# Designs tried in a protein design run: peptides against a protein of PDB entry 5H65. Part 133

Target 1, 294 residues: chain A of PDB entry 5H65
Amino acid sequence: QYLERTPLCAILKQKAPQQYRIRAKLRSYKPRRLFQSVKLHCPKCHLLQEVPHEGDLDIIFQDGATKTPDVKLQNTSLYDSKIWTTKNQKGRKVAVHFVKNNGILPLSNECLLLIEGGTLSEICKLSNKFNSVIPVRSGHEDLELLDLSAPFLIQGTIHHYGCKQCSSLRSIQNLNSLVDKTSWIPSSVAEALGIVPLQYVFVMTFTLDDGTGVLEAYLMDSDKFFQIPASEVLMDDDLQKSVDMIMDMFCPPGIKIDAYPWLECFIKSYNVTNGTDNQICYQIFDTTVAEDVI

## One batch from the design tools (peptide; made by RFdiffusion4, then SolubleMPNN)

Design b2_p16_3_s4 (from b2_p16_3, 6 letters changed)
Fold by OpenDDE base, seed 2:
Structure b2_p16_3_s4 (fold): chain B 294 residues (1-294), chain A 16 residues (1-16)
Amino acid sequence: as target 1 above (294 residues)
Amino acid sequence: SMQERQELLKEASKLS
């Protein structure tokens, strides 16, 4: 558990894998843009994916809106359905399914909506009024998740994504397996629908320098390092500013590295093989940055 | 219930 501090020069000479406690200055980091640092990570296959752009979601939902809701799938024991027809020239059909809790319609703040045919804008508006929203489509025998390229669950401004590789999607009726149909815990919803949820992570490369040596350390962290959830940062200006302030504190622009604060963290070394080439890489782990560091 | 349904529909009616 406890590790004595090891200078970087000593670490650079040792074989992997090992764990170290270090004290170093953050000489530089990449990527410099926060939005480029937030990725989606699968805990099973470990694939890293980009967070879909709003424009990408627009396309997905526009495509979904071209399909007409199947009347045969409306109004089941699980949900009550309502159909809207847009007033525009398209006359688009939008189906909203209100998931019931034990046959009873809950209040909006506890209600899960299943929506088919909605635009991103419409879905976002609904997600601000209801507990959760799942974009769906009419399948052969049941409603189905629209597309894993889009969120499988939207709660407020939080978009929950699933891994295409690891997920084996099940139909919407599998939500019946959930005893609690009021809280709509993302992991529970994912499990019911056969989805492996992706995790928002900060992905950065730190160049660390303690005066004895320099090494690059990889950071992949959800909420520990900054004490800010990666899942929320893209949708919260204040959180974005906080991350920027933290990074500016450790790596202030226009200032000599001698004036940089010291960063204490844990790193682990590991071997990476690229064909015949073997190299040692480093990853930050179990580390929380603090402002009181000097 | 009818009351619950109306509340939900009211919120959902703001769809577009």
Scores: peptide ipSAE 0.053, ipTM 0.790, DockQ to the pose 0.012
Fold by OpenDDE base, seed 5:
Structure b2_p16_3_s4 (fold): chain B 294 residues (1-294), chain A 16 residues (1-16)
Amino acid sequence: as target 1 above (294 residues)
Amino acid sequence: SMQERQELLKEASKLS
């Protein structure tokens, strides 16, 4: 489906919805800070949420650590349990449950840990040694996910979040439904626990100018535009630098727009009603920026 | 195996 290039002045005169191929300069963009452009998106209810900061997670896990693990829920057919008492003055009890595969404990790189009472720092350390970590709490009859405000699954430096609105949480024993208890695919874990997983997305507004007209285009993209996953960028300094370099190339600071490079992309128009006002908005889609920037 | 269990416990004990 080939689209001919259309000048912005022509697009601005047309009704929505339509799809266009354009060639324009990136006059400006917002937000300017990368951490402000990464959001969590629900594919079901379509709400956009902020990615929790470390301070937010510290509070959640601190609260969880005030609860004592229930001895009656330890050592089931699904997992083997071990309790540690911290050496600090508070003497917290930390319960770690090692999920078994068909009654056999996997190697660390294939093992899922369920953790009660751990701090963010402790959980992060464990996630670097084991395949996956799920923060849990003792429920009435089974272990349960601690809080959807925190990650439901941590794999290395990747934090997987679920939608509070759309999820109907099920207890940990529902992991028994997984035939393969070694790979721990996030979507499979989410399905077993009744979680609607959120998607990391870049959310930006581009002001585009081709010399004939100016329009604002909305960008919501997970990994196509920059060829960098939004799910990884917050925890990787090199990826952050790469995104910044790309944006600096298209919108270089201290240089006049006449010297800016041309950006080729696809945009779609759509109607938005705000009270009595009807306006046409634009969104970037199916676009990858040049890889030669890096 | 018993060795695998000991290895897991060893790694988990390094949480702090």
Scores: peptide ipSAE 0.052, ipTM 0.786, DockQ to the pose 0.012
Fold by OpenDDE base, seed 1:
Structure b2_p16_3_s4 (fold): chain B 294 residues (1-294), chain A 16 residues (1-16)
Amino acid sequence: as target 1 above (294 residues)
Amino acid sequence: SMQERQELLKEASKLS
């Protein structure tokens, strides 16, 4: 849709909802730290969650590692199992289940591992060698997902999370519903296991100033604004640097706003009601900054 | 196959 550029002073006088094209300077933004701006968003209930820290995952997996794999759940038609006993930690048992495709073990680069009793370090090592890893535990009659507070699927450095509120977990044997057990598409895995996958998003508040007025605009974006996936940025130093460079470009430290570059973007207004008070808020949408630096 | 299993086990054996 074509929109004429509208000055902020005019926008501030209008009722919501409306869409605008604007040209403004980024006076400031929050949060300032990149890791604080990356959140997990549920597409169903729209709840925002923090991305778990490494320490949080350590605790979850340490707890899981104290549990002994159930022998009766090993070696099914779906997977072949191997048990390792660590030399340290009083002989901790780790079970790795290799998911088969029509009864045949795939190559490592196509293989999904179900890991039971592994530490975060061990899981990370395995995720670098195999296609995917799912942390699991022994249930009563089947393997089950370990904990939705941890990733339900790890692919390389990418951690896939599910919504605790919206998910209705199913046992691991439901992976049998997948015809192709080599590609391991996260959405397909989630569907099979009854998981509503969370989405990585950048969440920021921009203070925009075009000289006629100032307004705050909310940004919630997964991969369009920076042309960088929020799902990958936390695990990639180069991507982090790129985001930082972009933000420094629009909001350079140590210089006056008069020298800031202009940002062209789209914003939409919307009403927020708090009791009897009605407030108009603004959100950035359909904007890619890499193409809009002036 | 046996070869496939050996490959998987080889990679997984690097747990610790």
Scores: peptide ipSAE 0.057, ipTM 0.789, DockQ to the pose 0.012
Fold by OpenDDE base, seed 4:
Structure b2_p16_3_s4 (fold): chain B 294 residues (1-294), chain A 16 residues (1-16)
Amino acid sequence: as target 1 above (294 residues)
Amino acid sequence: SMQERQELLKEASKLS
């Protein structure tokens, strides 16, 4: 994958598709707010989605909490169940199902919880004490995933989402297919439940200028560009600061572009057609930014 | 085991 450096002025004259190595300054970027640059991407249908906000999740879980857990679905070979009745909220019923490994309850740090009727706050509290949490509801004959608009799996502070378009949900008993019921690998859980997991990605548009020309390049990256996982950045202040520092380094506010550091990256051109209109677009790929760039 | 169950219940009892 060796590529010689090509000036932007030359790139702008060429047809797509092609790959280039460039050295340019980051004149500007959008969006400016980090939380707006983090999206969910489906690897199958390629749909980009917004990461649900806490308010969105609150509504979903509040709605779920209006449903009463089905007694006949409690205490199966897969899980042991416990019911809590809240003191307020008219005695809301919360069911927690502890998934067993070969009929044996694991330690909390290895245990998957299935929760019915839990609020976002309660679910988050549990996710800090147990390995994983899945919001569920009582189906006709089995527990089912509550809603793909909410995380299908919560591990610590990481919320795993599934694609509504591409997923064909299966009931909770399909977790029986997992040989290891202690590690709870997100992809394995997703596969068992018929979920196509979404990928957290940074989505940004860079305006690049090398003095010979200016072009906009699209960035969609999960963890390579910043060497920071997009899946973790929204819930980690330190990671957010790191990304901000990187962006400020390449595009410092209040400083003339002549003093900006050079960014070396790979871009690929591609054609986009909209009716009779044909446009050449550019995307950054296989690029990791270094902290000390001159 | 009973110990494992007690641990899980103890942690889960802190729901609210």
Scores: peptide ipSAE 0.058, ipTM 0.788, DockQ to the pose 0.012

Design b2_p16_4_s1 (from b2_p16_4, 10 letters changed)
Fold by OpenDDE base, seed 2:
Structure b2_p16_4_s1 (fold): chain B 294 residues (1-294), chain A 16 residues (1-16)
Amino acid sequence: as target 1 above (294 residues)
Amino acid sequence: EQQLQQSLAQYVQSQQ
C-alpha cells in the first residue's frame, strides 16, 4: 500500500490505530549497546525475555553435571552412548549419546549429540565438530531435555531456546518421529519435543524527529530492518560491526542532528492500556534501512 | 497483534 508522508506533528494529534509513512531523523536510540537490544520472543504468548549470558548457562550446566547418567538409558535404538569420567577431584561423569539414522551412525556433520553432564565449554567444543547438540538429563524412563533455561539445541554458535510457558516437553525418544535425522531443523526438533521455539528479535526504542515533532517508536524485528538476523548477531563480530555502522550512520556521535541523514520508515500507532491509563504507542514496521545504506 | 503490542510496550517501559 502506498502511503503519503505524514509529518510527526500531525501524527501526534491523531487517534490510534493508524499506519503512517514518515521521514524523520533518528535523534537517539536505546539501548545503546547492541547486545542489550537482542531479546527472545515467544510467538505464542508474546513474552519477551533476555538472552541468557554465558554465566547463566555455566550455572545450569554445572548443576546438571551433579547428576549421574542412568546406565539403564544408555545405548537404545535411537542412539549409541559413550561415557567419560573426568580426572578431576570430583570424578564427573559425562555421557554423550550419538543419535543414529535408521540404526546407522551418521557422519559428524550430520550427527546430533545428546549430552548429559557436560560443561558449557565441553558442549561448545562438541557443537563445533558435530551438526547439533542437545543438553539432556536422565529422566525416569527416558532421556529428557535438561532445562528450557538453556538452549534445547545448539548448532555451531547458534543457541536455540524454547518458551517455558508454552512448551509441553516430551521425552527424547520422540525424535524418532523425525523423518530427516540429518539436517536437524530446529523447528522440527522443537515440534518433536513439544517445544515452542523462541525467536531472536531486536528490541529498540527510536526517538524520531522531523523538525515538526518528536516521537518515540519501538522496533521489534528479527531480520528485516538491518537485513541481519538477530539470531546470528551476538556470535558474529562482523555482523555486530555492521549493525553498529548502520546505527552510527543514522545517529552519528558528536554531530549535530541537523547533519543527520533522513530515515524513511513506516510506523503504526496503537492503543495500550495500563490499568486505567490509556496510551498511544508507535511501532516501526515493514522497514528496511540496509537497502539504502548497502 | 494487540497482545504483542501490549507486551512489547510493557516490556520496553519496564526496562527503562
Scores: peptide ipSAE 0.477, ipTM 0.923, DockQ to the pose 0.878
Fold by OpenDDE base, seed 1:
Structure b2_p16_4_s1 (fold): chain B 294 residues (1-294), chain A 16 residues (1-16)
Amino acid sequence: as target 1 above (294 residues)
Amino acid sequence: EQQLQQSLAQYVQSQQ
């Protein structure tokens, strides 16, 4: 796309909606901490929410572990089940269900595990050895997803979440609809289970200054702005460092704004209604800054 | 698009 560069002072006087190309300095940004900028977004209802912390997940899985696996739901055509009783005072029972492909157990790197009564630590350990893990519970007639407040699918270090508002959960036997029971594509799993998957996004506010005016613009981006997936950044120290380096480049600490580099980006204006008040907001779009850093 | 923008603005303004 092509747009002529417009000074911020001119933009601030115009009605929305419009698109602009700008050249400005990043005076400041918020939140300052990267982990606070990563959110979950529903593509259907557009709800934004926090990524659950490890402590939140611990609570959910601890609660789930208080439930006893139903023996009647073990060893179906879809999965083979193994039960462990922990050596703790409570004798916690953990069920691991190994999903089969046409009655045959896949290789570990192709195998989906359904875990009932597992702790976060146990689940994470298994996710490193098998393709994927789904936390489940015993329903009335079938296994069911444990809780949408926890990941519906853990694949390596990636936690996939679903929207509580938009999802209409189906029982685990609906995984039978998947012809390929080896790749375990998150979107396919979500579809089979009636889950609307949430999207990891960076959500930030940039204060932009080109010397003619100051403007706040929102960034909501999954993987284009930094050329780094928001879904992976929380679990990868190198990716975190990369994002921090990019932000430090545009907004170096302890340096006056006069020495800041220029940021070229596209912004769009739009109208927002807040009660009786009408406000013009700005959002960064179609902008990649990583190419300017490398 | 409009709904997304509204939600984003409200969320950001409530959090920051």
Scores: peptide ipSAE 0.475, ipTM 0.924, DockQ to the pose 0.893
Fold by OpenDDE base, seed 5:
Structure b2_p16_4_s1 (fold): chain B 294 residues (1-294), chain A 16 residues (1-16)
Amino acid sequence: as target 1 above (294 residues)
Amino acid sequence: EQQLQQSLAQYVQSQQ
């Protein structure tokens, strides 16, 4: 729907909720570091959380590696199992379970691996050679997902996470319900295992100035604003550079705001209650800036 | 949508 441009000074005087089209300069933005702007969002409970760092994952996988794989859970109709003993002083046992499609081992590019006792480094190496990897542990009667604090599915360099609050985990044998055991679509895997998948989002605060007023607006976006997926940016240097270039274009360092380019965007106002305090907040929506760079 | 907006605002404000 077409909206006429409204000056910020007029917007600041109005009650919420309303939608506006604006033309303003990006005076500043937070956070300044890209990796701090990428978050995980639950589509059900709307919890926002940090993306786990490598150090966080190392701890989880180290803890998982202290437990010996249960021999009784190896080599089922669903998967073939191989066990390795590491040559390090600890003699750690690693189990890799190759998921079969109708009793047949698929090609590596179609194969899902279940890994028990692997380190982050080992898991990452395997994820580059096979379709997907799921970190697992031996449960009482079946293999189970290791920990929702770690990825439930790794595809190449993409880590898929699940919501601890909304998920009701099921055992690994529930993967049998999948008709197609070659594509390993994250949503299908999540559904089979009772996982509510989290979404990668950019979360930023923009300070906008059109010369009539100054307004802070929030950005929460997965892939539209920059035309870059938040799910891929953390693992791709070129995508990171692209986002940085876009932000530098709108908010160039060392230059006066008078020389900044104009940003056209849509914002919506809404009411937020914090205890007894009622405030109006603003959010950017339905805006793509990448088109303006060309 | 309202719950999401509330959650977003609270999260951002807590980080500043």
Scores: peptide ipSAE 0.475, ipTM 0.923, DockQ to the pose 0.878
Fold by OpenDDE base, seed 4:
Structure b2_p16_4_s1 (fold): chain B 294 residues (1-294), chain A 16 residues (1-16)
Amino acid sequence: as target 1 above (294 residues)
Amino acid sequence: EQQLQQSLAQYVQSQQ
């Protein structure tokens, strides 16, 4: 986009909606902790929600582990099943279903596992060895996704979540509709299972100051602003450090704002209604700052 | 887009 730079004092006087190019200093931002800035967003209903914590997942999987795998659902044309009985925890049964491609077991790096009765720790261990893991439970006639409060698909360290509001879950046999049962593309898996996948987004509030005025602008971005995927940052220390470095560069601690670097970005104004209250909000868009750090 | 913006604003404001 080509926009002339507009001072904040002028922007603050304008009606919405409008788009602006600005040059301002990042006086402050919130939340300060990176973990708190990463959220899940539904592209359909636009609900924003927290990424589940490990403790939340532990509870979900512990509850799932109280259910016994149904023997009738084992070893179908879609998957081969193996059952383990733990020596501890009162003999918990864990079922691992290895999804086949046209009746053939793929290599581990191409194999999707369906896990029934597994703990978070067990699931994470398996996700590091195999292509993907889906936590499941025994339904009436087929395996089903365990719980949309937990990931519907785990690939390495990436947890894929679905929207409870917008999803209409289908049974696991619907994976048969996938022509390619080796790559396990999250969107394809979601479609087959009737899941609306959630998107990882950075959600932050920037307080911007150009010396003429001060305004707050929201950032909601998946991978453009930092050139770092929000979906990967929570499980990657190096990516976290990178984001922290970027934020420290623009808003260095212990330094006066006069010495802060200038941030050039695009913001758009829009009207928001909260009951009888009408306010103008601002959102950062089409902005990448990562190149300024290197 | 309007719904998204509304949702974002409400969410952020509720977190403050």
Scores: peptide ipSAE 0.476, ipTM 0.923, DockQ to the pose 0.875

Design b2_p16_4_s2 (from b2_p16_4, 8 letters changed)
Fold by OpenDDE base, seed 1:
Structure b2_p16_4_s2 (fold): chain B 294 residues (1-294), chain A 16 residues (1-16)
Amino acid sequence: as target 1 above (294 residues)
Amino acid sequence: EQQLQQSLHEYVESQR
């Protein structure tokens, strides 16, 4: 949709909601640290939450590792089970369940593992060798997802999370509903298990200045603004460097704003409530950053 | 969308 460029001073005088095309300098942004800008968003309840840290996951998996796998739940038509006993004094038992496709064990790159009692380190090691890993626990009648505070699915370095508020968890045998037990599409796994997948998003606040006015605009974006997926950036140093480079380009440290490049983007205004007060907010949308000139 | 926008605003403000 075509929009003429509008100066910020004019925008600041108008009622919401409206859409604008602007050309402004990025005076500043927050949070300054990239890892702080990556959040999880529920598409249903719209809750925003932090991505769990490694320490958080350690605790969850450590707790899970204190539970003994139920022998009655091993070796079903869905999966073959193998049990290890650790050599440490605790004698921790770890169960790995290899999900079968029509009764046949698939290749490692197609195989889904259900891990019961594994540590984060062990899970990560396995996720590098197999297609996917689901942390599970022994339920009353079936294996169940361990905890929605941890990933429900790990594929390589990608952690897939589910919404605690919106999900209605179902037992692991519901994976039988999947016709193809080799690709393990996260959305399909989530659907089978009653999980509402969370979405990785960049959440930032941009302070924009075009010389006529200054406004703050939110950025909430998954993969369009930077052309980098928020779901991958935390685990990829090169992607992190790319984002940092982009931000440094538009908002170079130690340089006066007069020398900043111009940023062209679309923003939309909208009304929000703050107690008894109404406030107009702005959000960047449909924007991909490109090389700009001073 | 309105709910999302409201939630986003509240979340960002809570982080300040």
Scores: peptide ipSAE 0.476, ipTM 0.928, DockQ to the pose 0.915
Fold by OpenDDE base, seed 3:
Structure b2_p16_4_s2 (fold): chain B 294 residues (1-294), chain A 16 residues (1-16)
Amino acid sequence: as target 1 above (294 residues)
Amino acid sequence: EQQLQQSLHEYVESQR
């Protein structure tokens, strides 16, 4: 809001909570690697967790691929099913269920696929040709989401994850509650399936220095700070480059801090508990830096 | 808000 700029030395002396406008240099930041700064956050329980790596997903889908699709769950009013048997020695069965809209198969770019037994590679290929993919397994009475450790929804290169703690999974037939079965809005899919969607966030620690004092401030932001969605950056080289450029601009390697540009931002102080000790922390909020770079 | 802040702090510190 309308805050007067406050020097860091003054801020460091004040009790929390308070909000400040500051002008400081980014002395350093952590983590240094972009992929390490992207996390998943639950808006309900506030758990922070790592984005699963490709290797993690491979294991999950390999395990899923060992399960045989239940024939009695194929071809419902909701979806048409097609099954393939691989020609390899394992004879893996893959079931693809094409979700229909009012009994009609939509166009590929509007179609949701439910996949049993697919590998990560196969799923990714399909996600590039169809609107969305949900990895599923055969449950007792219906198809069910395969595993919340894997994406519940894949759209192009975007992986949507759900919170294991807060989600109460419902069977796939609950997708029937969606009036429009063509757009497949992630939040709507999540709601139908009882999933609390996780939010991609940048989580960083900035060391800020304005010459009067130094403080660390946390950044937890989804898309405002860089004007780049955390949900897209991991799968887009150009976006990664953009973030790197921004960070290099504010904190250029091999250059003295005296030559660093000034960063104007808002920070808020707050109290946290560390065991029996109370500590004041700082967090960046309502700040966009991309406009200064463009 | 306090829970979020607490969680963020704990998470960041756990990575140090």
Scores: peptide ipSAE 0.489, ipTM 0.932, DockQ to the pose 0.912
Fold by OpenDDE base, seed 5:
Structure b2_p16_4_s2 (fold): chain B 294 residues (1-294), chain A 16 residues (1-16)
Amino acid sequence: as target 1 above (294 residues)
Amino acid sequence: EQQLQQSLHEYVESQR
């Protein structure tokens, strides 16, 4: 994908769509806070949405905890069930269903749990001990996914979300279609349950300046630009620090732009419709930033 | 790709 480097002043005069290689300084970027830059993207309908906050999840699981697990749905060929009653004033019922592999209970590090009535804190604790957790509720005939506004699958600190618009949910017994019930690949789980998985992406706007011109370019990237997965950054302090360090390197606070390092990247132009107006936009693509800026 | 680009643009502008 070799391209000759083009100055921004020349790019700004050209029609879209085109691809360019540029060398520019990062004058500024938005949003400034990392947590605001991480979004969920549907690969099917292309909707962008916010990652649910802890408070949002608390509400969902609190509501789920008001429902009593159906005894008739416990202990199937797919899973073994255990029930707890909390020692609080309400006596909340919590059901944990341990998914079996060919009728055999797997080791904890290979075991998928289905949780009814669990709080966010309880679910998080379990996700650190077992392979995976799916929040569920009792349906009419089977267990069902609790709510697509919450993760459909939690693996350690990774929350997997599904698209409400594109998903056609199927009941939990459809997990039987999975031959291997030990690895719990998120895409396989999603497919079995009729879920279109959302993708974590960094969404940012870069203001680029090479001395000849200034333009804004969007960044929408999952794991290439920073070499850090957007899916992991929100739950990992070290990864957050790394991203912050990279951004501070290219756009250091408190100094003049003349001292900023040069950013080499690829951008593509494209046409968009904004009401009655046509506009040319720019997007960064196929770019990995190096930490060793000379 | 065009649909994605349009969605991205609209989303970013809505955040301003």
Scores: peptide ipSAE 0.479, ipTM 0.930, DockQ to the pose 0.879
Fold by OpenDDE base, seed 4:
Structure b2_p16_4_s2 (fold): chain B 294 residues (1-294), chain A 16 residues (1-16)
Amino acid sequence: as target 1 above (294 residues)
Amino acid sequence: EQQLQQSLHEYVESQR
């Protein structure tokens, strides 16, 4: 729908909810660090949470590595198992389960590995060679997902997380419900295992100024605003540089705001409750910015 | 959508 451009001073006087088209300068934004702007969002319960740090994952996998793989759960119709004993760490047992497609081991680029007792480093190494990796542990009757605080699925440099609140975990044998055991679509894996996948999103606050007024608007976007996926940016230096470049173009350091480029975007107002107080908030929507901003 | 917006607001404010 076409919206006429509205000055911020007029918007600030109106009740919510409404949608606006604006032209404003990005006076400032928060957070300033890219890592801080990337969050995980549950589409079901709408909880926002931090992306786990490497240190967080180290702890989780270190704890998992203290558990010995159950021999009874090795070599099923679903997967072939190989066990290694590490030279260090008092002979830690590591199990790698190669998931089969209709009883046949697929090629590495199509193969899902279930890793039991692996460290973050080991898991990352394997994820670079094979299609997918799932950190698992031995349950009573089947392999189970290790921990939803860690990725439930790793594909290359992409870490897929699940919502602890909304997920009802099922055992690994439920992967049998997947007809195609070669592509390993994250949503399909999640569904089979009872996981509600979290979504990577950029969460930022923009302070917008068009000369008539100043307004703070939230940005929550997965891949449209920057045309860069939030799910990939943390593990890709080039993508990080691109985002930084875009933000620097709109809000160049050491330059006066009068020289800032104009940002055209859509914002919507809405009502929120802050304790006993009602407040109007603004959110950017349906907006894509280009790298060549003039 | 209202729940999402409320959650977003609360989260952002908690980060301040």
Scores: peptide ipSAE 0.477, ipTM 0.929, DockQ to the pose 0.911

